# Ledger of designs, part 78: peptides against a protein of PDB entry 3NZW

Target 1, 212 residues: chain A of PDB entry 3NZW
Amino acid sequence: TTTLAFRFQGGIIVAVDSRATAGNWVASQTVKKVIEINPFLLGTMAGGAADCQFWETWLGSQCRLHELREKERISVAAASKILSNLVYQYKGAGLSMGTMICGYTRKEGPTIYYVDSDGTRLKGDIFCVGSGQTFAYGVLDSNYKWDLSVEDALYLGKRSILAAAHRDAYSGGSVNLYHVTEDGWIYHGNHDVGELFWKVKEEEGSFNNVIG
Target 2, 222 residues: chain B of PDB entry 3NZW
Amino acid sequence: QFNPYGDNGGTILGIAGEDFAVLAGDTRNITDYSINSRYEPKVFDCGDNIVMSANGFAADGDALVKRFKNSVKWYHFDHNDKKLSINSAARNIQHLLYGKRFFPYYVHTIIAGLDEDGKGAVYSFDPVGSYEREQCRAGGAAASLIMPFLDNQVNFKNQYEPGTNGKVKKPLKYLSVEEVIKLVRDSFTSATERHIQVGDGLEILIVTKDGVRKEFYELKRD

## One batch from the design tools (peptide; aimed at target 1 A22, target 2 P127)

Design b2_p26_6_s2 (made by RFdiffusion4, then SolubleMPNN; from b2_p26_6, 21 letters changed)
Fold by OpenDDE base, seed 4:
Structure b2_p26_6_s2 (fold): chain B 212 residues (1-212), chain C 222 residues (1-222), chain A 26 residues (1-26)
Amino acid sequence: as target 1 above (212 residues)
Amino acid sequence: as target 2 above (222 residues)
Amino acid sequence: KELEEQLEQTAKADKEFEARMKGWRL
């Protein structure tokens, strides 16, 4: 898996691959590694598919209950804390989760929290999570700036996942791309890695390690 | 060290069509290299136009299917005989699986039916409880032999329009029930030739708006 | 040779078992 999220002047970009594996077996190329918790809140998945899918779905229910009880949307801080508290209760039990909770509230603005099954909870501007995270960081860090246009930021997110998909055997399939703004998240499509690779190679003159 | 799990072999396969879905399984039940049964069905009609198979350790599979059938029963009791939708069934099965997160059912689960729009639906589960809706999925012993074939023949992977220099993919289209059944039969006959845990018989459950139909075909018995 | 093949098969089976028990990995 390779997931990433970063804050910039235009909000948050979230980009993820779609491959699942079972050992050397590619279990799926079409896994949805982003949960749409509500129109303003996203969760990303890395690690155990069942652990992430089960508990992030559970998180969605908790967030909805919060809205019903408090008559306001849950904060990104509170949502991430709920998940963090949950996984911490299971510490040592063997859960495997690397998640990012990304969203927008009026009080917080665009916000990203990293939450993992070790009990770590971090607020930050840039995270890459998964087996391909270092490949994504290589591209993302080298091109990131706060003042990116929305178009450039979307491309950078997509391009970073593509780099990871190219080098990490456990990442691939497609890139799912999101832009989070004050008006909520916007889905920017599913981009097949095979097609995207050749397009990017041609347009950039990159990936020269591959002949074709 | 004691291993609480067995492996009873076999293979299952689901394919969704436009207005139908198919779930098929061989009828061989095996332990190690000994055939326990040449006809032990592993694909079940669970009611509400939902068919289910949990392939791997048969004891776990049977237990899971029974629990799901009971879940359907209770759903009817609690909700005035409301039909359980395939997506709700999938969520329920996730909870059944994940409820044993620390001692999982050793099975690959597939369900098939129609979604609320009447479109064919196939859901696949890992042993722990993650699930995904897909157009096709193979599970069990020969899944690694069949799944790539399905990628090519159902999802048209690596197929391109002639004369386009590989630039235009073959367009996705739904397959007819006859085409799907042919693919299923070819898949299982091929798998039987190359895998000792697959054979004897093939049972195919076809789900349409009119209900569940069963077909049976002989496979090699060697 | 037969023992080596048996050991390899057992090792493969064990790895496959462990992989299945972990479920899908992202």
Scores: peptide ipSAE 0.503, ipTM 0.852, DockQ to the pose 0.383; fails the geometry check
OpenDDE base, seeds 1, 2, 3, 5: peptide ipSAE 0.487, 0.499, 0.495, 0.484; ipTM 0.840, 0.850, 0.846, 0.838; seeds 1, 2, 3, 5 fail the geometry check

Design b2_p26_6_s3 (made by RFdiffusion4, then SolubleMPNN; from b2_p26_6, 20 letters changed)
Fold by OpenDDE base, seed 2:
Structure b2_p26_6_s3 (fold): chain B 212 residues (1-212), chain C 222 residues (1-222), chain A 26 residues (1-26)
Amino acid sequence: as target 1 above (212 residues)
Amino acid sequence: as target 2 above (222 residues)
Amino acid sequence: SELEKQLEITKEADKAYKAMLEGWRL
């Protein structure tokens, strides 16, 4: 898996691959590793598919309950804290989760929290999570600027996942791309890695390790 | 080392069409190299136009299917005989599986039916409880043999339009029920030839708006 | 040797078994 999220002047970019594995077996190439909790809040998934899917779905329910009780959307800080508290209760039980809670509230603005099954909870501007994270960081860190245009930021997110998909055997399938703004998240499509690879190679003159 | 799980072999396969879905399984049940039964059905009509199979350790599979069937009954009781949707069924099965997170059911579960729009739906589950809606899925012993074939024949992977120099992919289209049945039969016939845990018989459950139909075909018994 | 072949098969089976019980990984 490779997931990433970063803040920039235009909000948040979230990009993820779609591969799931069982050992050396590619179980799926089409897994949705982003949960749409509400129109303003996303969760990303890395680690155990069932652990992430189950508990992030549960988190969605908790977030909805908050909205019903408090008559306002839950903050990104609070949502991430709920998940963090949960996984902490299961510490040592063997949960495997690496998640980013990304969203917008009027109070917080664009916000990203990293939460993992070790109990770590971090607020930050840039995170890559998964087996391909180092490959994604290599591209992302090299090209990241706060002042990126929305178009450039979307491309950078997509391109970083592509780099990881190319080098990490456990990442691939497609890139799912999101842009989070004050008006909510916008889905920017599913990009097949195979098609994207050749397009990028041709346009950039990159990936010269592959003779095409 | 003590192993609490058995492996009863077999293979299952689900394919979603436009307005139908199929779930098929062989009828062989084995332990190690011994055939326990040549006709032990493992694909079940669970009501509400939902068919289910949980392939792997048969004791776990049977337990899971039984629990789900009970869940369907309870759902009807609690919701004035409302039909359980396939997506709700998938969520319910996730909870059944994940409820045993630390001692999982040793099964690959597939369900098939129609979604709320009347479109064919196939959901697959890992032993721990993750699930995904897909157009096709193979599970069990010969899944590694069949799944690549399904990728090619259902999802048209690695197929290109003639004369395009490999630049234009074959467009996705739904298969007819006849085409799907043919693919299922070919898949299991091929799997039987290459895998000792697959054979004897093939049972196919076809879900349409009119209900569940069953078809049976003989497989090699060797 | 035949024994070595059987041991390798057992190891592969064990890996597959463990992988299945762990479920899908992202």
Scores: peptide ipSAE 0.495, ipTM 0.842, DockQ to the pose 0.392; fails the geometry check
OpenDDE base, seeds 1, 3, 4, 5: peptide ipSAE 0.477, 0.478, 0.490, 0.466; ipTM 0.828, 0.831, 0.839, 0.820; seeds 1, 3, 4, 5 fail the geometry check

Design b2_p26_6_s4 (made by RFdiffusion4, then SolubleMPNN; from b2_p26_6, 19 letters changed)
Fold by OpenDDE base, seed 4:
Structure b2_p26_6_s4 (fold): chain B 212 residues (1-212), chain C 222 residues (1-222), chain A 26 residues (1-26)
Amino acid sequence: as target 1 above (212 residues)
Amino acid sequence: as target 2 above (222 residues)
Amino acid sequence: KEEEERLELTKEADEKWKQMLEGWRL
């Protein structure tokens, strides 16, 4: 898996691959590694597919209960804390989760929290999470700046996942791309890695380690 | 040392069509290299136009299917005999599986039916409880032999429009029930030739708006 | 011989199945 999220002047970009594996077996190329918790809040998945899918879905239910009880949307901080508290209760039991909770509230603005099954909870501007994270960081860090246009930021997110998909055997399939703004998240499509690779190679003159 | 799990072999396969879905399984049940039964059905009609198979350790599979069937009954009792939708069934099965997160059911689970729009639906589950809706899925012993074939023949992977120099992919389209049945039969006959845990018989359950139909075909008995 | 080979193949199969108990990995 390779997931990433970063803050920039235009909000948050979230980009993820779609491969799931079972050992050396590619279990799926089409897994949804982003849960749409509500129109303003996203969760990303890395680690155990069932652990992430089950508990992030549970988190969605908790967020909805918050809205019903408190008559306001849950904060990104509170949503991430609920998940963090849950996984901490299971610490040592063998859960495997590397998640990012990304969203917007009027009081917080665009916000990203990293939460993992070790009990770590971090607020930050840039995270790459998964087996391909170092490959994604290589591209993302080299090209990141706060003042990116929305177009450039979307491309950078997509391009960073592509780099990871190229080098990490456990990442691939497609890139799912999101832009989070004050008006909520916007889905920017599913981009097949095979098609995207050749397009990017041609347009950039990159990936010269591959002849085609 | 005590091993709580067995492996009874077999293979299952689900394919969704436009207005139908198919779930198929061989009827061989084995332990190690011994055939326990040449006809032990492993694909079940669970009611509400949902068919289910949990392939791997048969004891776990049977337990899971029974629990799901009971869940269907409970759903009817609680909701005035409302039909359980396939997506709700998938969520329910996730909870059944994940309820044993630290001692999982030793099975690959596939369900098939129609979604609320009347379109064919196939859901597949890992042993722990993650699930995905797909157009096709193979599970069990010969899944690694069949799944790539399905990628090519159902999802048209690595197929291109003639005369486009490989630049235009073959368009996705639904297969007819006849085409799907043919693919299922070809998949299992081929798998039987190469895998000792697949054979004897093939049972196919076809789900349409008119209900569940069963078909049976002989496979090699070696 | 054949019995030993079958035993090794069974062990390999068991290892593959044990891997599946971990579920899908992202």
Scores: peptide ipSAE 0.504, ipTM 0.854, DockQ to the pose 0.403; fails the geometry check
OpenDDE base, seeds 1, 2, 3, 5: peptide ipSAE 0.485, 0.497, 0.488, 0.478; ipTM 0.833, 0.847, 0.838, 0.829; seeds 1, 2, 3, 5 fail the geometry check

Design b2_p26_7 (made by RFdiffusion4)
Pose (drawn by RFdiffusion4):
Structure b2_p26_7 (pose): chain A 212 residues (1-212), chain B 222 residues (1-222), chain P 26 residues (1-26)
Amino acid sequence: as target 1 above (212 residues)
Amino acid sequence: as target 2 above (222 residues)
Amino acid sequence: SAETLPTTFGASGGTRHPALASIVGA
C-alpha cells in the first residue's frame, strides 16, 4: 500500500494505489483505498483491509450524524478526532491502520490529518502512508513546491504513487487520483500501472533502468 | 493446547456474467490427510437469489452461512418482505464477519447473484469483513492455482491483439453461461490434478433472473 | 483530467487477514 496527500496553492491532492495482499500473495489489484466521507471529506486507507474499511465506513456514519444534529458540515479536525479517539479506545487490541483524513471547510481551509492505530493524530501539509511510503516521499519531496499548478500537482501525486508501485513489492495495481477544493473533491480517475508505467517512461524518459 | 481452528480444505469459484453468475465448489471435505466426505455441499442458496460459500474452517463456514440465512429471514420480517439486494447482503456479511474481529470466522467467503440492474455480481470477503465486488474470484485451497487462470481467461490479462505489437489489449467481450461453465470445469479438473485437497465432485449454482439452478460433475477421487 | 467517479462496492487498507494466506494456499 502507498497513499499520499499534500496541500498546495490549488488545494489538496490525494493519491493511492489499489493493491491488496495476504503476505506475498496479491489478493487484489482493484481495491478502493479512498473513501468519500462526504462531498468535501476524503479518507485514505493503509494497513488492515478490514479495519480500515470497517472503521472508515463507520466514521462516515458518525460524520453524517453530526450534520443532522448540528445542522452543519463536520470539520476535518473533528472528523479526524472521532476516528483518532475510537482507535485509541482499542489501543493494544491489534487494530492496524495508517489513515489520512483530508477535506475542506470554510473554517479550516484545505486540511490534512494523519491518524494511525497507535493513536497518533497529526495535522500536516504532506503525508505518505503505507509500506511504500518512503518511495513516494522520495519522488514527492524532491519535486514539491507550494506553487504547483493543479495540473502539475495532480501529476506529481500520480507519479509518486507510480514510483512506489514500481519499487514496493506490496504496492501496485492502479492509481486513484483526487483533487480537493472548497467546492469538494474531484475524482481524477483510475490509472492502471500496467499502462501508466510505459506511458510515463516514454513521455518522461525516466525509469531509465528497466529495459523497454 | 486447544486450537479452536481446523482446515477442512475445499476450493470455491465465482464468476459473474452479464445477466447471470455462478458459484462453484468441490464437494470434498478433508482433515489433514484423510477424507471426511466425498460429498458435503459447501455452496448454498440463501434465498432472495443469493448463493454463498464460506470456505476454510468448515464449522465457522457453516455458522456464518447459517447466521446469514437467518439474517435474510429477519430482513423480510423487519422490512415488509423487501428483497435483500446483493450489495446489501455484502455489507451485512461485512458486519457479521467484523463482529468477530477478535475471534474470527476463519473463512474466505464469496457470494453471487444479480445486482439491482440484473447484472451478474460476485463479492468476496476477507476473514474479518474486508470485501469488494469483482468479476470473478477463486477461494480456498486451490485459490493460488486458479486465480491466475481466471485473470487470464475471464479478464483477459496479459493478452493482446495479435500483430498490434502488444499495443492493443484484447477487448473485454463478455462470457456466456456456457463459456463460463467450461472455464469452471477446467479450473476444477486442473485443481484436482495439482492439489490434494481438491476432488471427488464439483457442484455449480447458476443464478439468473429466473432463480437458482444446480449442476453436478464428478471429479477424480484420488 | 476530471472524471466521474465510478460506482464501487467495498474498500481495503491493503493487508488482508493473515489467515487468508493459509486459506488460499499461498

Design b2_p26_7_s1 (made by RFdiffusion4, then SolubleMPNN; from b2_p26_7, 12 letters changed)
Fold by OpenDDE base, seed 4:
Structure b2_p26_7_s1 (fold): chain B 212 residues (1-212), chain C 222 residues (1-222), chain A 26 residues (1-26)
Amino acid sequence: as target 1 above (212 residues)
Amino acid sequence: as target 2 above (222 residues)
Amino acid sequence: MAEEEPEVVGSSGGFYHPILAEIWGA
């Protein structure tokens, strides 16, 4: 798995691969590693698919209950804290979760929290999470700027996942790409890694380790 | 070391069509190298045009299917005989599986039916309740042999339009019921030849708007 | 501020759970 999220002047980019593995077996190439918690809040999945899918779906229900009670959308800080408190209750039970909670509220602006099953909760501007994270960081950190255009930011997110998919055997399939704004998240499509690889190689003159 | 799980082998296969879905399974039940039964159905009509199989440890599979069937009955009771949708069924099964997260059902679960738009739907589950809607899925002993074949024949992976020098992929299209049944039969016939835990019989449940139809075919018995 | 790179959570994406790895790897 490779997931990433980063803040920039235009909001948040979220990009994830879609490969699921069971040991050396590719279980799926089409897994949705972004959970659409609500129209304004995204969760990402790394680690145990069931743990992330179950608890982030549960989180969605808790967020909805908050909105009904408080008559306002839940903050990213509060949503991530609910999840963090939950996983803390299961500390040592063997949950496997590496999640990012991403959203944009008027109070907080664009906000990313990392939450894992070890009880870590971090607010940050850039996170890559998963077995391919180091490969993603290599591209992302080298090209990241706050002042990126939306187009350049989307490309950078996509390109960083592609780098991870190329080097990490546990990452691949496709890139699912999101842009999070104050008005909510926008899905920017599913990009097949195979097609994307050849396109990027041709356009950039990159991936010169592959002849074709 | 005590292992609470058995492995009863077998293979299951789900394929979604345009307005139908198919869930198939062999009827062999095995422990190690001993055939326990040559006819033990593992694909079930659960009502509401939902068919289900949980393949792996048969005791866990049977328990899970029974729990789901009971859940369907309770759903009808609580919701004035409202039909359970396939997506709601998938969510329910997730909760059944994840409720045993620390002592999982040792099964690969597949359900098939029609979605709310009348389109074929297949959902697959891991032992702890992660799930995905897919066009096709094989589970069980011969899944590794069948899935690459399904990727090629259902999802047209690695197929290109002639004359395009591999630049244009073959367009996705739905298969007919007859084409799917043929594909299922070919898959299980091939799997039976290469895997000792697959054979004896093939039961196919076909879900359409008109209900669930069952077909049975003999497989190799050696 | 140096963004603390989150430690690689052993992410097996998809239908894999560590407890099952222990069960299946035995």
Scores: peptide ipSAE 0.028, ipTM 0.759, DockQ to the pose 0.140
OpenDDE base, seeds 1, 2, 3, 5: peptide ipSAE 0.024, 0.023, 0.027, 0.025; ipTM 0.748, 0.768, 0.769, 0.748

Design b2_p26_7_s2 (made by RFdiffusion4, then SolubleMPNN; from b2_p26_7, 11 letters changed)
Fold by OpenDDE base, seed 4:
Structure b2_p26_7_s2 (fold): chain B 212 residues (1-212), chain C 222 residues (1-222), chain A 26 residues (1-26)
Amino acid sequence: as target 1 above (212 residues)
Amino acid sequence: as target 2 above (222 residues)
Amino acid sequence: MAVAEPEVFGHSGGFLHPALADIWGA
């Protein structure tokens, strides 16, 4: 798995691969590793698929309850704290979760929290999470700027996942790409890694380790 | 070390069509190298046009299917006999599986039916309740043999339009029920030849708007 | 207790921390 999220002048980019594995077996190439918690909040999935899918869906229910009670959308800070508190209750039980909660509220602006099953909760501008994270960071950190255009930011997210998919055997399938703004998240499509690889290789003259 | 789990082998296969879905399973039940039964059905009509199989440890599979069937009954009681949708069924099964997260059901679960738009639907589950809607899924002993075949024949993976030098993929299209049944039969016939835990009989449940139809085919009895 | 599961069972993704194990074991 490779998931990433980063803040920039235009909001948040979220990009994830779609490969699920069971040992050396590719279980699926089409897994949705972004959980749409609500129209304004995204959760990412790394680690145990069931743990993330179950608890982030549960989180969605908690966020809805908050909205009904408070007559206001939940903050990214509060949503991530709910999840963090939950996983902390299971500390030592063997949950496997590496998640990012991403959203944009008027009060907070574009906000990313990393939450894992060890009880870590971090606010930050850039996170890559998964077995391919180091490969993604290699591309992302080298090209990241706050002032990226939306187009360039989307491409950078996509390109970083592609790099990870190329080097990490546990990452691949496709890139699911999201842009998060104050108006909510926008889905920017599913990009097959195979097609994307050849396109990027041709356009950039990159991936010279592969003979076309 | 005490192992509470058995492995009863077998294989299951789901394929979603345009307006139908198929869930198939062999009828062999085995422990190690001993055939316990040559006819033990593992694909079930659960009502509401939902068919289900949980393949792996048969005791866990049977328990899970029974719990789901009970859940369907309770749903009817609570909702004035409202039909349970396939997506709601999938969510319910997730909760059943994840409720045993720390002592999982040792099964690969597949359900098939029609979605709310009348389109064929197949959902697959891991032992702890992660699930995905897919066009096709193989589970069980011969899943590794069958799944690549399904990728090629259902999803047209690695198929290209002739004369395009591999640049244009074969377009996705729905298969007819006859084509799907043929693929299922070919899959299980092939699996039986290469895997000792697959054989004896093949039950195919076909879900349409008109209900569930069952077909049976003989497999090799080796 | 980590239950050994068949290779074809389960879904796992990458994890951040080395101490994280996929649900089916590393």
Scores: peptide ipSAE 0.032, ipTM 0.770, DockQ to the pose 0.093
OpenDDE base, seeds 1, 2, 3, 5: peptide ipSAE 0.025, 0.029, 0.033, 0.026; ipTM 0.767, 0.779, 0.773, 0.757; seeds 1, 2, 3, 5 fail the geometry check

Design b2_p26_7_s3 (made by RFdiffusion4, then SolubleMPNN; from b2_p26_7, 12 letters changed)
Fold by OpenDDE base, seed 3:
Structure b2_p26_7_s3 (fold): chain B 212 residues (1-212), chain C 222 residues (1-222), chain A 26 residues (1-26)
Amino acid sequence: as target 1 above (212 residues)
Amino acid sequence: as target 2 above (222 residues)
Amino acid sequence: MAVAEPEVEGSSGGFLHPALADIWGA
């Protein structure tokens, strides 16, 4: 798995691969590693698919309950704290989660929290999470700047996941790409890694270790 | 070492069509090298046009299916006989599986039916309740043999248009029910030849708007 | 007739982390 999220002047980019594995077996190439919690909040999934899917869906329910009770959308801070508190209660029980809660509220602006099954909760500008995270960071950190255009930011997210998919056997399938703004998240499509690889190789003159 | 799980072998296969879905399973039940039964159905009509199979440890599979059938009954009681949608069924099954997250049902679960638009739907589950809607899925002992075949024959993976030198992919198209049944039969026949835990009989449940139809085919009994 | 890709309504029926693969294989 490789997931990433980063803040920039245009909001948040979220990009994830879509491969699931069971040991050496590719269980799926089409996994949705982004949970659309609500129109304004995204959760990413790394680790156990069931743990992430179950608890992030549960989180969505808690967020909806908050909205109904308080007559306002939940903050990204509060949403991530709910999840963090939950997983902390299961500390040592064997949950496997590496998640990012991403959203844009008027009060907070674009906000990313990392939450893992150890109970770690971190606010930050850039996170890559999963077995391919180091490969993604290699590309992302080299090209990241706050002043990226939306187009460049989307490309950078996609390109960083592609780098991870190329080097990490546990990452691949496709890139699912999201842009989060104050108006909510926008899905920017599913990009097959095979097709994307050849396109990027041709356009950039990159991946020269692979002979066409 | 404490091992509460058995493995009863078998294989299941789901394929979604345009306006139908198919869930198939062999009828062999085995423990190690001993055939317990040559006819033990593992694909069930659960009502509301939903068919289900949970393949792996048969005791866990049976328990899960029974729980789901009970959930369907309770859903009707609580919701004035409202039909359970297949997406809601998938969510319910997730909760059943994840409710045993720390002592999982040792099964690969597949359900099939029609979505709210009348399109074929197949959902597959891991033992702890992660689920995905897919066009096709194989589960169980011969899943590793069948799944690549389904990728090629259902999803047309690695198929190209003739005369294009591999540059144009074969376009996706829905398969007819007859094509799907043939594909299922070929899959299980092939799996039976290569896997000792698959054989004896093939039961196919076909879900359409008109209900659930069952077909049976003999497999090799070796 | 062109197949509309099925909407994926969740994660995979599999494990995203190798450490959990043992639940399916063991």
Scores: peptide ipSAE 0.017, ipTM 0.724, DockQ to the pose 0.273
OpenDDE base, seeds 1, 2, 4, 5: peptide ipSAE 0.032, 0.034, 0.025, 0.017; ipTM 0.705, 0.723, 0.714, 0.705; seeds 1, 2, 4 fail the geometry check

Design b2_p26_7_s4 (made by RFdiffusion4, then SolubleMPNN; from b2_p26_7, 13 letters changed)
Fold by OpenDDE base, seed 5:
Structure b2_p26_7_s4 (fold): chain B 212 residues (1-212), chain C 222 residues (1-222), chain A 26 residues (1-26)
Amino acid sequence: as target 1 above (212 residues)
Amino acid sequence: as target 2 above (222 residues)
Amino acid sequence: MAAAEPEVVGSSGGFYHPILADIWGA
């Protein structure tokens, strides 16, 4: 798995791969590693697929209950804290989760929290999470600027996941790409890694270690 | 060491069509190298046009299917005989599986049916309840032998339009019931030849708007 | 800061569970 999220002048970019593996077996190439919690809030999944899918779906229900009770959207801070508190209750039980809670509220602005099954909760501007995280960081950190255009930011997110998919055997399939703004998240499509690789290679003149 | 899990082998396969879905399984039940039964069905009609199989440890599979069937009954009771949708069934099964997260059912679960639009649907689950809707899925002992074949024949992976020098992929299309049944039979016939835990019989459940139909075919009994 | 995928019997990603590899023969 490779997931990433970063803040920039235009909001948040979220990009994830779609490969699932069990040992040497590719279980799926089409896993949805982004959970759309609500129109303004996204969760990412790394680690145990069931743990992430179950508890982030549960988180969605808790966020909806908050909206119904308080008659306002839940903050990204509060949503991430609910998840963090939950996983902390299961500390030592063997949950495996590396998640990012990404959203935009008027009060907070664009906000990213990292939450893992060790009980870590971090607010930050840039996170890459998964077995391919180091490959993604290599591209992302080298090209990241706060002042990126939306187009350049989307490309950078996509390109960083592509780098990880190329080098990490446990990452691949496709890139799912999101842009989060004050008006909510926008899905920017599913990009097959095979097709994307050749396109990027041709357009950038990159990946010259691959002949084709 | 205490090992509460057995492995009863077998293989299951789901394929979604345009207006139908198929879930198939062999009827062999085995422990190690000993055949326990040559006819032990593992694909079940659960009502509401939902078919289910949980392949792996048979005791866990049977328990899970029974719990789901009970869940369907409770759903009807609580919701004035409303039909359980396939997506709601998938969510329910997730909760059944994840409810045993720390002592999981040792099974690969597949369900098949029709979605709310009348389109074929297949959902697959890991032992602890992660799930995905897919066009096709193989599970069990010979899944690694069958799944690549399904990728090629259902999803047309690595197929290109002639004369395009590999630049244009073969377009996706739905398969007919007859084509799907043929693929299922070919898959299980091939798997039986290469895997000792697959054989004896093939039971296929076909879900359409008209209900569930069952077909049975003999497999090699070696 | 980021978390790596769990290294349990070389399995990772979506549909990850330690016993799944046994079921799939991986």
Scores: peptide ipSAE 0.029, ipTM 0.745, DockQ to the pose 0.182
OpenDDE base, seeds 1, 2, 3, 4: peptide ipSAE 0.036, 0.025, 0.028, 0.025; ipTM 0.734, 0.744, 0.749, 0.740; seeds 1, 2, 3 fail the geometry check

